# Peptides against a protein of PDB entry 5OOQ: the designs that were tried, part 175

Target 1, 227 residues: chain A of PDB entry 5OOQ
Amino acid sequence: YREDVRQVVTHPANALSFLQPGRLVEISVNGKDNYGWGAVVDFAKRINKRNPSAVYTDHESYIVNVVVNTMYIDSPVNLLKPFNPTLPEGIRPAEEGEKSICAVIPITLDSIKSIGNLRLYMPKDIRASGQKETVGKSLREVNRRFPDGIPVLDPVKNMKIEDEDFLKLMKKIDVLNTKLSSNPLTNSMRLEELYGKYSRKHDLHEDMKQLKRKISESQAVIQLDDL

## One batch from the design tools (peptide; made by RFdiffusion4, then SolubleMPNN)

Design b2_p26_2_s4 (from b2_p26_2, 15 letters changed)
Fold by OpenDDE base, seed 4:
Structure b2_p26_2_s4 (fold): chain B 227 residues (1-227), chain A 26 residues (1-26)
Amino acid sequence: as target 1 above (227 residues)
Amino acid sequence: DVEKLLKELEEKIAEELKELKERAEE
């Protein structure tokens, strides 16, 4: 269901009006390279100069340039070509423990995981020295301010998607989310609390067993000394 | 079913904790 929603939300008919400069978008390239939240620079219709007759799917028909602050430091960012979504080899997000840098990458609509309900100030000339880093700092600040996640655009309330089938899908998802949230098992805090209590109980039982053993050993030693 | 299982688990943990407390007080 989440993928179905994503397909509708990221369709050009719905997404493009919300891809203003500075719009936050969550980026996943090729289903494996998660860059996290980035900021939209601009977008354009995909044109293949080498093959003008090339037909792209709706989700691949536009290129979105986005600023990310999670690019691996040793990635060949100099090989990035504006409006070319085919990324050079070695372009990837930094893994845990690796250093990251800011970069502008071209992505397709299919690489957008979610569209945020926030916009950053986007410099007019992002190619100017230091401008990418400024946006990168802003991205870090936003992530810091929203530790539970950046608010996502509501497809119905914000994006005004009124398709009946989509509304039915959203209603089903809301029902499922409500059920999941109401499910004590999804209340990670309650599970952690229960697990904590169980762990404490186990520890107490082990302590009791050890104490009983020590008492028995002490009694056995006393009996041996009394022999 | 999951809620029922969780409730049963909570009850079992509570009972066992109560028994442990009672034994510690003896």
Scores: peptide ipSAE 0.007, ipTM 0.375, DockQ to the pose 0.009; fails the geometry check
Fold by OpenDDE base, seed 3:
Structure b2_p26_2_s4 (fold): chain B 227 residues (1-227), chain A 26 residues (1-26)
Amino acid sequence: as target 1 above (227 residues)
Amino acid sequence: DVEKLLKELEEKIAEELKELKERAEE
């Protein structure tokens, strides 16, 4: 359901009107590279100059430039091209214990996990010296002020999504949330917080699984080379 | 226990969404 909600929310018909400069968005690239909350610089319709006849899905048809403050410091950020969502190899968020820097990255709508109900002040010239870092400081401050998470736009109340099937879905989600909240185990913790933590834990488990797989593959290769 | 409940909820939601999509395509 969350993915279905995300698909509706991030559809161009719904999302673009809320992607003003400074809008906070939660970013996950390729379902694995979580940059956390970033700030929208701008967006544009995706144009392939080499193949003008290229047809993109709705969620891949726009490129959103976002400021993130979680870029790994040794990432090849100089290879980033505006409005090219195909990120160079090595572009990734900093892991635990690694240093991060501010960067502007181009993403597709499909890389937006959620749209925040907050906007930062966005400098007119984000490429000017120190401007990205200023936005990065603002992002850190917002995260500090909202330790339980940045408020997300309500698809119905804020985004005014009126699709009947979507409304039915949201109602079902609300009913389920109510049932979970009625459980003594959830009475003390907001379901949203638990779900957020669970989602993060799930993502971490998937990452761990992938890492274990890579380690296993690497070990297998080593064993093959030793034979 | 909470993780189990969340997983069950996600599965139920996924099933219901699938049913809704199937009905809408009809």
Scores: peptide ipSAE 0.012, ipTM 0.257, DockQ to the pose 0.015; fails the geometry check
Fold by OpenDDE base, seed 1:
Structure b2_p26_2_s4 (fold): chain B 227 residues (1-227), chain A 26 residues (1-26)
Amino acid sequence: as target 1 above (227 residues)
Amino acid sequence: DVEKLLKELEEKIAEELKELKERAEE
């Protein structure tokens, strides 16, 4: 269910209005590289100049630039390309005992684990000397102030997501969480089943959207050829 | 046929949604 909620929350229709400069986001790249909480610099629609016909999923269709303070110090940050979410080899968060630095990394919406209910002051020119480090210090201070975790935006109360299916999902999650408190194993199996179904539904919806886009693109090409 | 695939996917989604609703009511 958490993944299902994440898919809805990080969908462009919901997420983009909350990705203002300075917005805190929790970052996990490729489900492996956890950078923790970072701060949004900006975002842009993903454009493939080499392949303009490239079709991206909704969650991969935007690039979000974020400041992180957990980049491994020896990461080849100089190889980072603006608006290229395909990170060079060696770009990773620092592990325990390793030194970290501040960096601006381009990520997709799919790399957002959660959206925080806090915004930092974001300098106008984050690439200016010392600015990313200033944001990094602010991130450290926020983490210090919230030892139990940074407050996450409530999808319903804060983000005002009113999709009926989503509301039903949230209600189910609430019910299951309540039941999990009484029987963790039974609730886990039921959650997994419901999650499996919802995940499948989501996958089907994504496939459908991709197909619709392909159809639309094909129709557009046909119309151009018939003129 | 992309249209055929789209229709099949829509039907599958509809079926899965129906199943989810039925299970939520149990």
Scores: peptide ipSAE 0.007, ipTM 0.384, DockQ to the pose 0.012; fails the geometry check
Fold by OpenDDE base, seed 2:
Structure b2_p26_2_s4 (fold): chain B 227 residues (1-227), chain A 26 residues (1-26)
Amino acid sequence: as target 1 above (227 residues)
Amino acid sequence: DVEKLLKELEEKIAEELKELKERAEE
């Protein structure tokens, strides 16, 4: 069900309106290379100059340029081609203990794991010297401030996805979560205490996410008013 | 100012979490 939600959220009809410059997105390339949270630079419809008649799937039909701060330092970043989501061999996130650098990588919508409810200030010329690093510092600061994770856009409340099938899916997920919480194994006093603590933690975490969302929404409005 | 925004967000989250914890403990 999580993948189904992701497919709906990352569909061009829903995602593109939230991929403004500076929008935080969680990036996983090819389901393996997790770059963590990055910031959107821009996006464009994917055009194959060699084959103008090339048909892409909806999730592959757009290229999103994102700033990441987790690129492995020895990755051949000079081989990156703007608007080419097929990354050169060796382009990967830094592993634990490895040094990382900031880079702009082109990704498809399918490489977006989550869309955050936060936007960073995105310099007009991100390719200028030092600008990527500035965004990288901002990303580090965001991660520092949100140790429990960056707030994700609510598909219904924030993205206003009103598709009936999607709403049914979300309800099913909620019911399943409730059933998992009501499982007799969870009704054992210990599991009820643990689940009560976990559910409280989850509820607090969800409430925290909601509050973070409200704050982000309020702050996004303030930033829009200050721009 | 992204830093200011993040600070305000953290403070509001912390305050709301505190309120939620207090309500949950009651």
Scores: peptide ipSAE 0.013, ipTM 0.373, DockQ to the pose 0.032; fails the geometry check

Design b2_p26_3_s3 (from b2_p26_3, 11 letters changed)
Fold by OpenDDE base, seed 5:
Structure b2_p26_3_s3 (fold): chain B 227 residues (1-227), chain A 26 residues (1-26)
Amino acid sequence: as target 1 above (227 residues)
Amino acid sequence: EEEELRSKIHELSDEELEELLEKYKE
């Protein structure tokens, strides 16, 4: 259930509008490297200049830059490439007893475990000296204030995911999750199929919405030029 | 310093989110 909800919540159609600068997100890279809660810097559509024909999944189609305060101190952070979510070898969170530093890392939407209902006031230039450390201090304070966990955005109440297909998907997911205890593999495949159908439908609607917006903007520009 | 750090943390309301979204559309 949690993974299913995560997939819907972190889908570009739902997540991007909540990935404003300072938004808290819980980060897990490659399902193994847990950085905890970080703060969003910005995001961009993933573009492969070397392979423009590269097709990314919906969850891999955007890169989110996030400040984390849990980077292992000896990680080769200088090898981090902006907007490259393929992290160099050795980039990892600090383990228990290890020292950590603040770093900005590029992640995919698939690396977002949760989206928090909190935002930090972000510095204008996060790469300026001392700015990421300031964010790091704020992250520590947030964790101190919320010992039971940072409040997570409610998909329905906060994210306003009122799409009937999503709600149906959520209900189906709930039913499937209840049944997952009996046949996890079959239910997971069914969930993937349902999500795939929803994703395709949503993508089409989003494309239509974007196209309508572009048309409207173009018409507005023409009207302004005609004034 | 703690009070300053506290002031940097806020819960975004739906209204604040909508305002931010409008700014990005501009």
Scores: peptide ipSAE 0.008, ipTM 0.273, DockQ to the pose 0.438; fails the geometry check
Fold by OpenDDE base, seed 2:
Structure b2_p26_3_s3 (fold): chain B 227 residues (1-227), chain A 26 residues (1-26)
Amino acid sequence: as target 1 above (227 residues)
Amino acid sequence: EEEELRSKIHELSDEELEELLEKYKE
């Protein structure tokens, strides 16, 4: 169900209006390379100049340029091609203990794990020297301020997705969550751990919801100077 | 059990889901 929600949220019809410059997005490339939260630079419709007749799926039909601060330092970032989501070999996030750098990478909508309910102030020229590092610092500060995770856009409340099938899906998820929380197994030691994790996740989700509400109410573009 | 529950919920109609939601809100 989470993947189904992601498919709906990241569909161009829903996602593009929320991919403004500075929008935080959680990035996973090819389902394995997790870059964490990055900031949107811009997006464009995917055009294959060599094959103008190329047809892409909805989730692959747009290229989103994002700033990440988790690129492995020895990644061949010089081989990155603008608006080419097929990343060169060796482009990967830094592992634990490895040094990371800031980079702008082109991704598809399918590489967006979640869309955050926050926007960073983006420099006018992200390609200028030092600008991506500035965004990288801001990303670190955001992560510091939100140790429990960056607030995710609510598909219904924030994104105003009113599709009936989607609403049904959300209801099903809610029922599942309620059933899992109300299940007598919640009194079992495993459910104390799982409920501890889930309650932490739920409390994190509620805290995220409250934080999302506060952030939504503040409509606060977190400016770099305010971080 | 979670997979079974997911499977059961996936098979529930909208009306059954609403009834289930009402029962859990009480």
Scores: peptide ipSAE 0.000, ipTM 0.284, DockQ to the pose 0.014
Fold by OpenDDE base, seed 1:
Structure b2_p26_3_s3 (fold): chain B 227 residues (1-227), chain A 26 residues (1-26)
Amino acid sequence: as target 1 above (227 residues)
Amino acid sequence: EEEELRSKIHELSDEELEELLEKYKE
């Protein structure tokens, strides 16, 4: 159920408006590399220069640059390519007992575990010497201040996700959390079905928006030619 | 207009959305 919520929260239609510079996000790359909480630098639509016809899933269609303070010190950070979420081998968070450094890493929306209800002040030039470390210090301070965890954005109250299917999903999750007597398998199947319907509807909606934008852009070009 | 479209899309079934999508692809 948490994964289902995560899928909705991290969808571009919901997440992008909350990925302002300094926004805290909890990062897990490839489901295994947990960097903890990082700070958003910026984001951009993913473009494949080698294959312009490449179609990405919604959750892979954007690249988010984030500052993390948990990068393993011996990671080949110099091999990081801007706007390439495919991280080089050896790029990983520090394990217990290892030293960490601050780094900016490009991630996909799918690598976001949660979006925090906090924003850090971000330097104008994060690439300047010492700026990443400044953000790193701020991240440490935030973690210190919130020992029980950084507050997460509420999908409904904060993010204003009001999709009926999503609300139904959330309601079901709440019911499941409160009613332990129900068959977890049956409830899981129903939840998956509901999420599936929501996901499909959302995908169609996004496709429609993209098409409408393309139409509008084409019309704008035509109008410019007629001027 | 975007809000109206969003509202409309949210009210449509998957089948109706697919039909609408096909109209926009033309």
Scores: peptide ipSAE 0.000, ipTM 0.268, DockQ to the pose 0.014
Fold by OpenDDE base, seed 4:
Structure b2_p26_3_s3 (fold): chain B 227 residues (1-227), chain A 26 residues (1-26)
Amino acid sequence: as target 1 above (227 residues)
Amino acid sequence: EEEELRSKIHELSDEELEELLEKYKE
């Protein structure tokens, strides 16, 4: 269901109007390279100069340039080609413990995991020296301010997607999320209640055994005194 | 009398034992 929502949200008919400069987007390239939240520089329709007749899917038909601050420091960023979403080998996000740098990468709409409900102020010339680092600092500040995650655009309330099937999908997801969020708590409370009841029952049983033993010992003493 | 009490305790269900324990915790 999450993927279905993503497909609708990232469709050009819905996404492009929200890809203004500075818009925050969560980036996952090829389903494996997670760059986290980046900032949109610009976008353009994908044009293949070598093959003008090339047909792209809707989600691959546009290229979005984004600033990320999670690029691995030793990535060959000099090999990046503007408006070419086919990234050179070695272009990847930094892993845990690795140093990262800021970079502008071209991505397709399919590489957008989510669209944030925030926009950064973008420099006029992002390619000028130091400008991408300024955006990188802003991204770090945003992440610091939103430790629970950057707010995501609501597809219905913010993006005004009114498709009936989509609305039904969203309702189903909301119900599932409510059930998933309520079930662990309800199950944990029920488990705690059950464990509490079991523990009490066990304690009562042990107390009963001890009482029975004491009664038996007292009876044995009485029988010894009566003999 | 003690055998009768033992017999009664053995005949009590877990629920009856809980009720009895609650009465003693008066």
Scores: peptide ipSAE 0.000, ipTM 0.313, DockQ to the pose 0.005; fails the geometry check

Design b2_p26_4_s1 (from b2_p26_4, 8 letters changed)
Fold by OpenDDE base, seed 3:
Structure b2_p26_4_s1 (fold): chain B 227 residues (1-227), chain A 26 residues (1-26)
Amino acid sequence: as target 1 above (227 residues)
Amino acid sequence: SVELAEPEESDIHIDKDFSNLDAYLA
């Protein structure tokens, strides 16, 4: 269900009005290269000058320029072309232990994992010397202040998505989340009551706690896969 | 041209010095 939500949220009809300069977005290019949270510079409708008749999908019909601070230092950033979301070979995020740099990359809406409820102060001229690094520092500071993750825009409350099918999807997700939160506790209590009646031994209580954890973890995984 | 949404109460435009974010997290 998370991917279904993402498809709706990142649709041009919903996403574009929230892509103000400085808007934080979580970026994954081609579903493989995770750049983490970046900041929107601007966006434009995708135009193919070589093939004006080119038809793009809705999620590929716009190009969003974003500042990232996770670009691998040895990536060929000089080969990046503005408004060309087809990234050159070798453009990738830094892996663990690798050094990273700040870069502006053009992405499609399909490369947005989530849209945050935060916006950075975006310099007017991001291409000026030192400006990308300033944004990069701001991104690091935001990440430091939100160790549990940057808050995501609520699709209904914040983005005002009112599509009936989407609302049904969100209700299903809400029900599943409620079940995920309530059922493990209920099942745990029932198991404790059951074993409490028959077990006077401390060892059985510990075994029950371990079993409850395993059951809860298993249920959580199943529900997360459905979301 | 797409009309950009106005910031809502839950939408924070962070100042350069992050002062408003500190207030939000306090």
Scores: peptide ipSAE 0.423, ipTM 0.841, DockQ to the pose 0.784; fails the geometry check
Fold by OpenDDE base, seed 2:
Structure b2_p26_4_s1 (fold): chain B 227 residues (1-227), chain A 26 residues (1-26)
Amino acid sequence: as target 1 above (227 residues)
Amino acid sequence: SVELAEPEESDIHIDKDFSNLDAYLA
């Protein structure tokens, strides 16, 4: 059921509006490489230049660039290709006892484990010297201040996911936490219906454009307030 | 139109100095 919730939360129709620069997201790549909490730089519609007609799943249709501070120091970060979520071999989080560095990695929505309530300050030029490290320090500070974990967006209260089937799913999860009576198959069917609804209701490309504009405007306002 | 979630009260935009986060955690 947690995976079911994650699928809904990370669907473009729901997630994109919360992927503002600096948004904290918990990252797991390929279901095995846990980078922990990172910060969103930006996102873009996934485009395959070699195959413009390529069709991606909803969860793979966008590339999210995120700053992580848990990259293994000896990872071949120089081989990272912008907007290529297929990470080179050797790109991995540091294990216990290993040193880590900050890196910007491209991920798909499917690599987002959770979306946090917090947004860090995101430098305009994350590629500039020292900027990734600044974000990395901020990430460490956040983790320090939230020893019990970074607060996750409430799908209903915060993300305003009001789909009836999703609400039913959430209720079932709540019941399952108390009662072991819920059928996973029923929830899966409902999720498929939800995905179908989201796919039909939203022109995700236009939504992304609107989001980018609003993000830019918001950043401009923040800059004006800082002046 | 994807209504960009307005920074809801739930979104804590952390200042560079984390001052607002301190207020949130108080």
Scores: peptide ipSAE 0.298, ipTM 0.820, DockQ to the pose 0.501; fails the geometry check
Fold by OpenDDE base, seed 1:
Structure b2_p26_4_s1 (fold): chain B 227 residues (1-227), chain A 26 residues (1-26)
Amino acid sequence: as target 1 above (227 residues)
Amino acid sequence: SVELAEPEESDIHIDKDFSNLDAYLA
């Protein structure tokens, strides 16, 4: 169901009004290249000058320029064309252990995994020397301050999506979350919390906290599979 | 033209120096 939510959230009718300069968005290109959280520079309606009759899906009908700080250092960033979401070969995020640089990449709405409730200050001239790096530093600082993840906009409370079918979808998700929160893993976590409350041993308490985290992570994985 | 949403309580515009973010995290 998360993909269903994403489809609604990233639809132009809902997403565009939240793509202000500096808006944090989580980026995944072509379902494989995860750049993490980036910052919106601007967006524009996709126009094909060579083929004016080209029809794009709703999620591909707009191009969003975003600053990322996870671009692989040896990516051919000089070949990037503004407002062209067809990325050159070799454009990819850095893997673990690789060096990264800041870059502005054009993406479609379909490449947005999440829209955050945070906005950075966005320089007016992002192409000026050092400006992308400044945004990159800000992105690092945000990630540091949100070790559990950058908060995501609530589709209903924040984005004011009031479509009845979408609301039904959200209700279904809530029901599933309630069910999942009552599963054996959650019960184990509750037991650990109880034991931790009465535990006099620091080492045991820490072990229980670690186990609680493991259970919580497992619960999250289950939620990902069911939603 | 698309009208951009105005910042709300749940929409934090971070200053250059992050001065307002600490208040949000409190």
Scores: peptide ipSAE 0.311, ipTM 0.821, DockQ to the pose 0.718
Fold by OpenDDE base, seed 5:
Structure b2_p26_4_s1 (fold): chain B 227 residues (1-227), chain A 26 residues (1-26)
Amino acid sequence: as target 1 above (227 residues)
Amino acid sequence: SVELAEPEESDIHIDKDFSNLDAYLA
């Protein structure tokens, strides 16, 4: 059920507008590497120069660069390639008792577990010496101040997702959370069906295309203002 | 089309010195 909500929330049509620099996001790479809460640097559409015809899923079609402060200290961070979400072997979060460092990693939307309602101050040049560590300190401070967890954006109230099928999904989840359902599998299937209807009815590809256009236009305006 | 509201009203943009966050948590 949480996954169903996550799929909607992290869809490009919904998520990209909330991936401003400094946005806190909870990161889980490949469902196994939990980096905890990180901060968004930027994002870009995924482009495969070697295979321009490559088709990615909606959740894999964008690369988000995030600062994490939980990278294992001996991870081969020098092997990280910008805009390549396929992380080198050995890139992993520190385990208990291991030392961690700050790093910028490229992830897909599918690696976002949650989007927070908090945004950190993000340095303009995160690659400059000491800047990642500054963000890392801020992340630690936020975690300290929110011992019960960083607040997550409300999909309806904050993200303004008004899709009727999604609202029905949320209501069903609430009912399931309140009622320990004896048949979680059946309920999960129903939620998946609702998500399927959501994805089919709203031509999310067109919505994403429009969003991409708006983002490109906004970036163009910023570039013009910088000229 | 999925119309998204501007996140500005719901977002807490934390100042560099965390002063506004302290006010939020108080």
Scores: peptide ipSAE 0.327, ipTM 0.814, DockQ to the pose 0.345; fails the geometry check

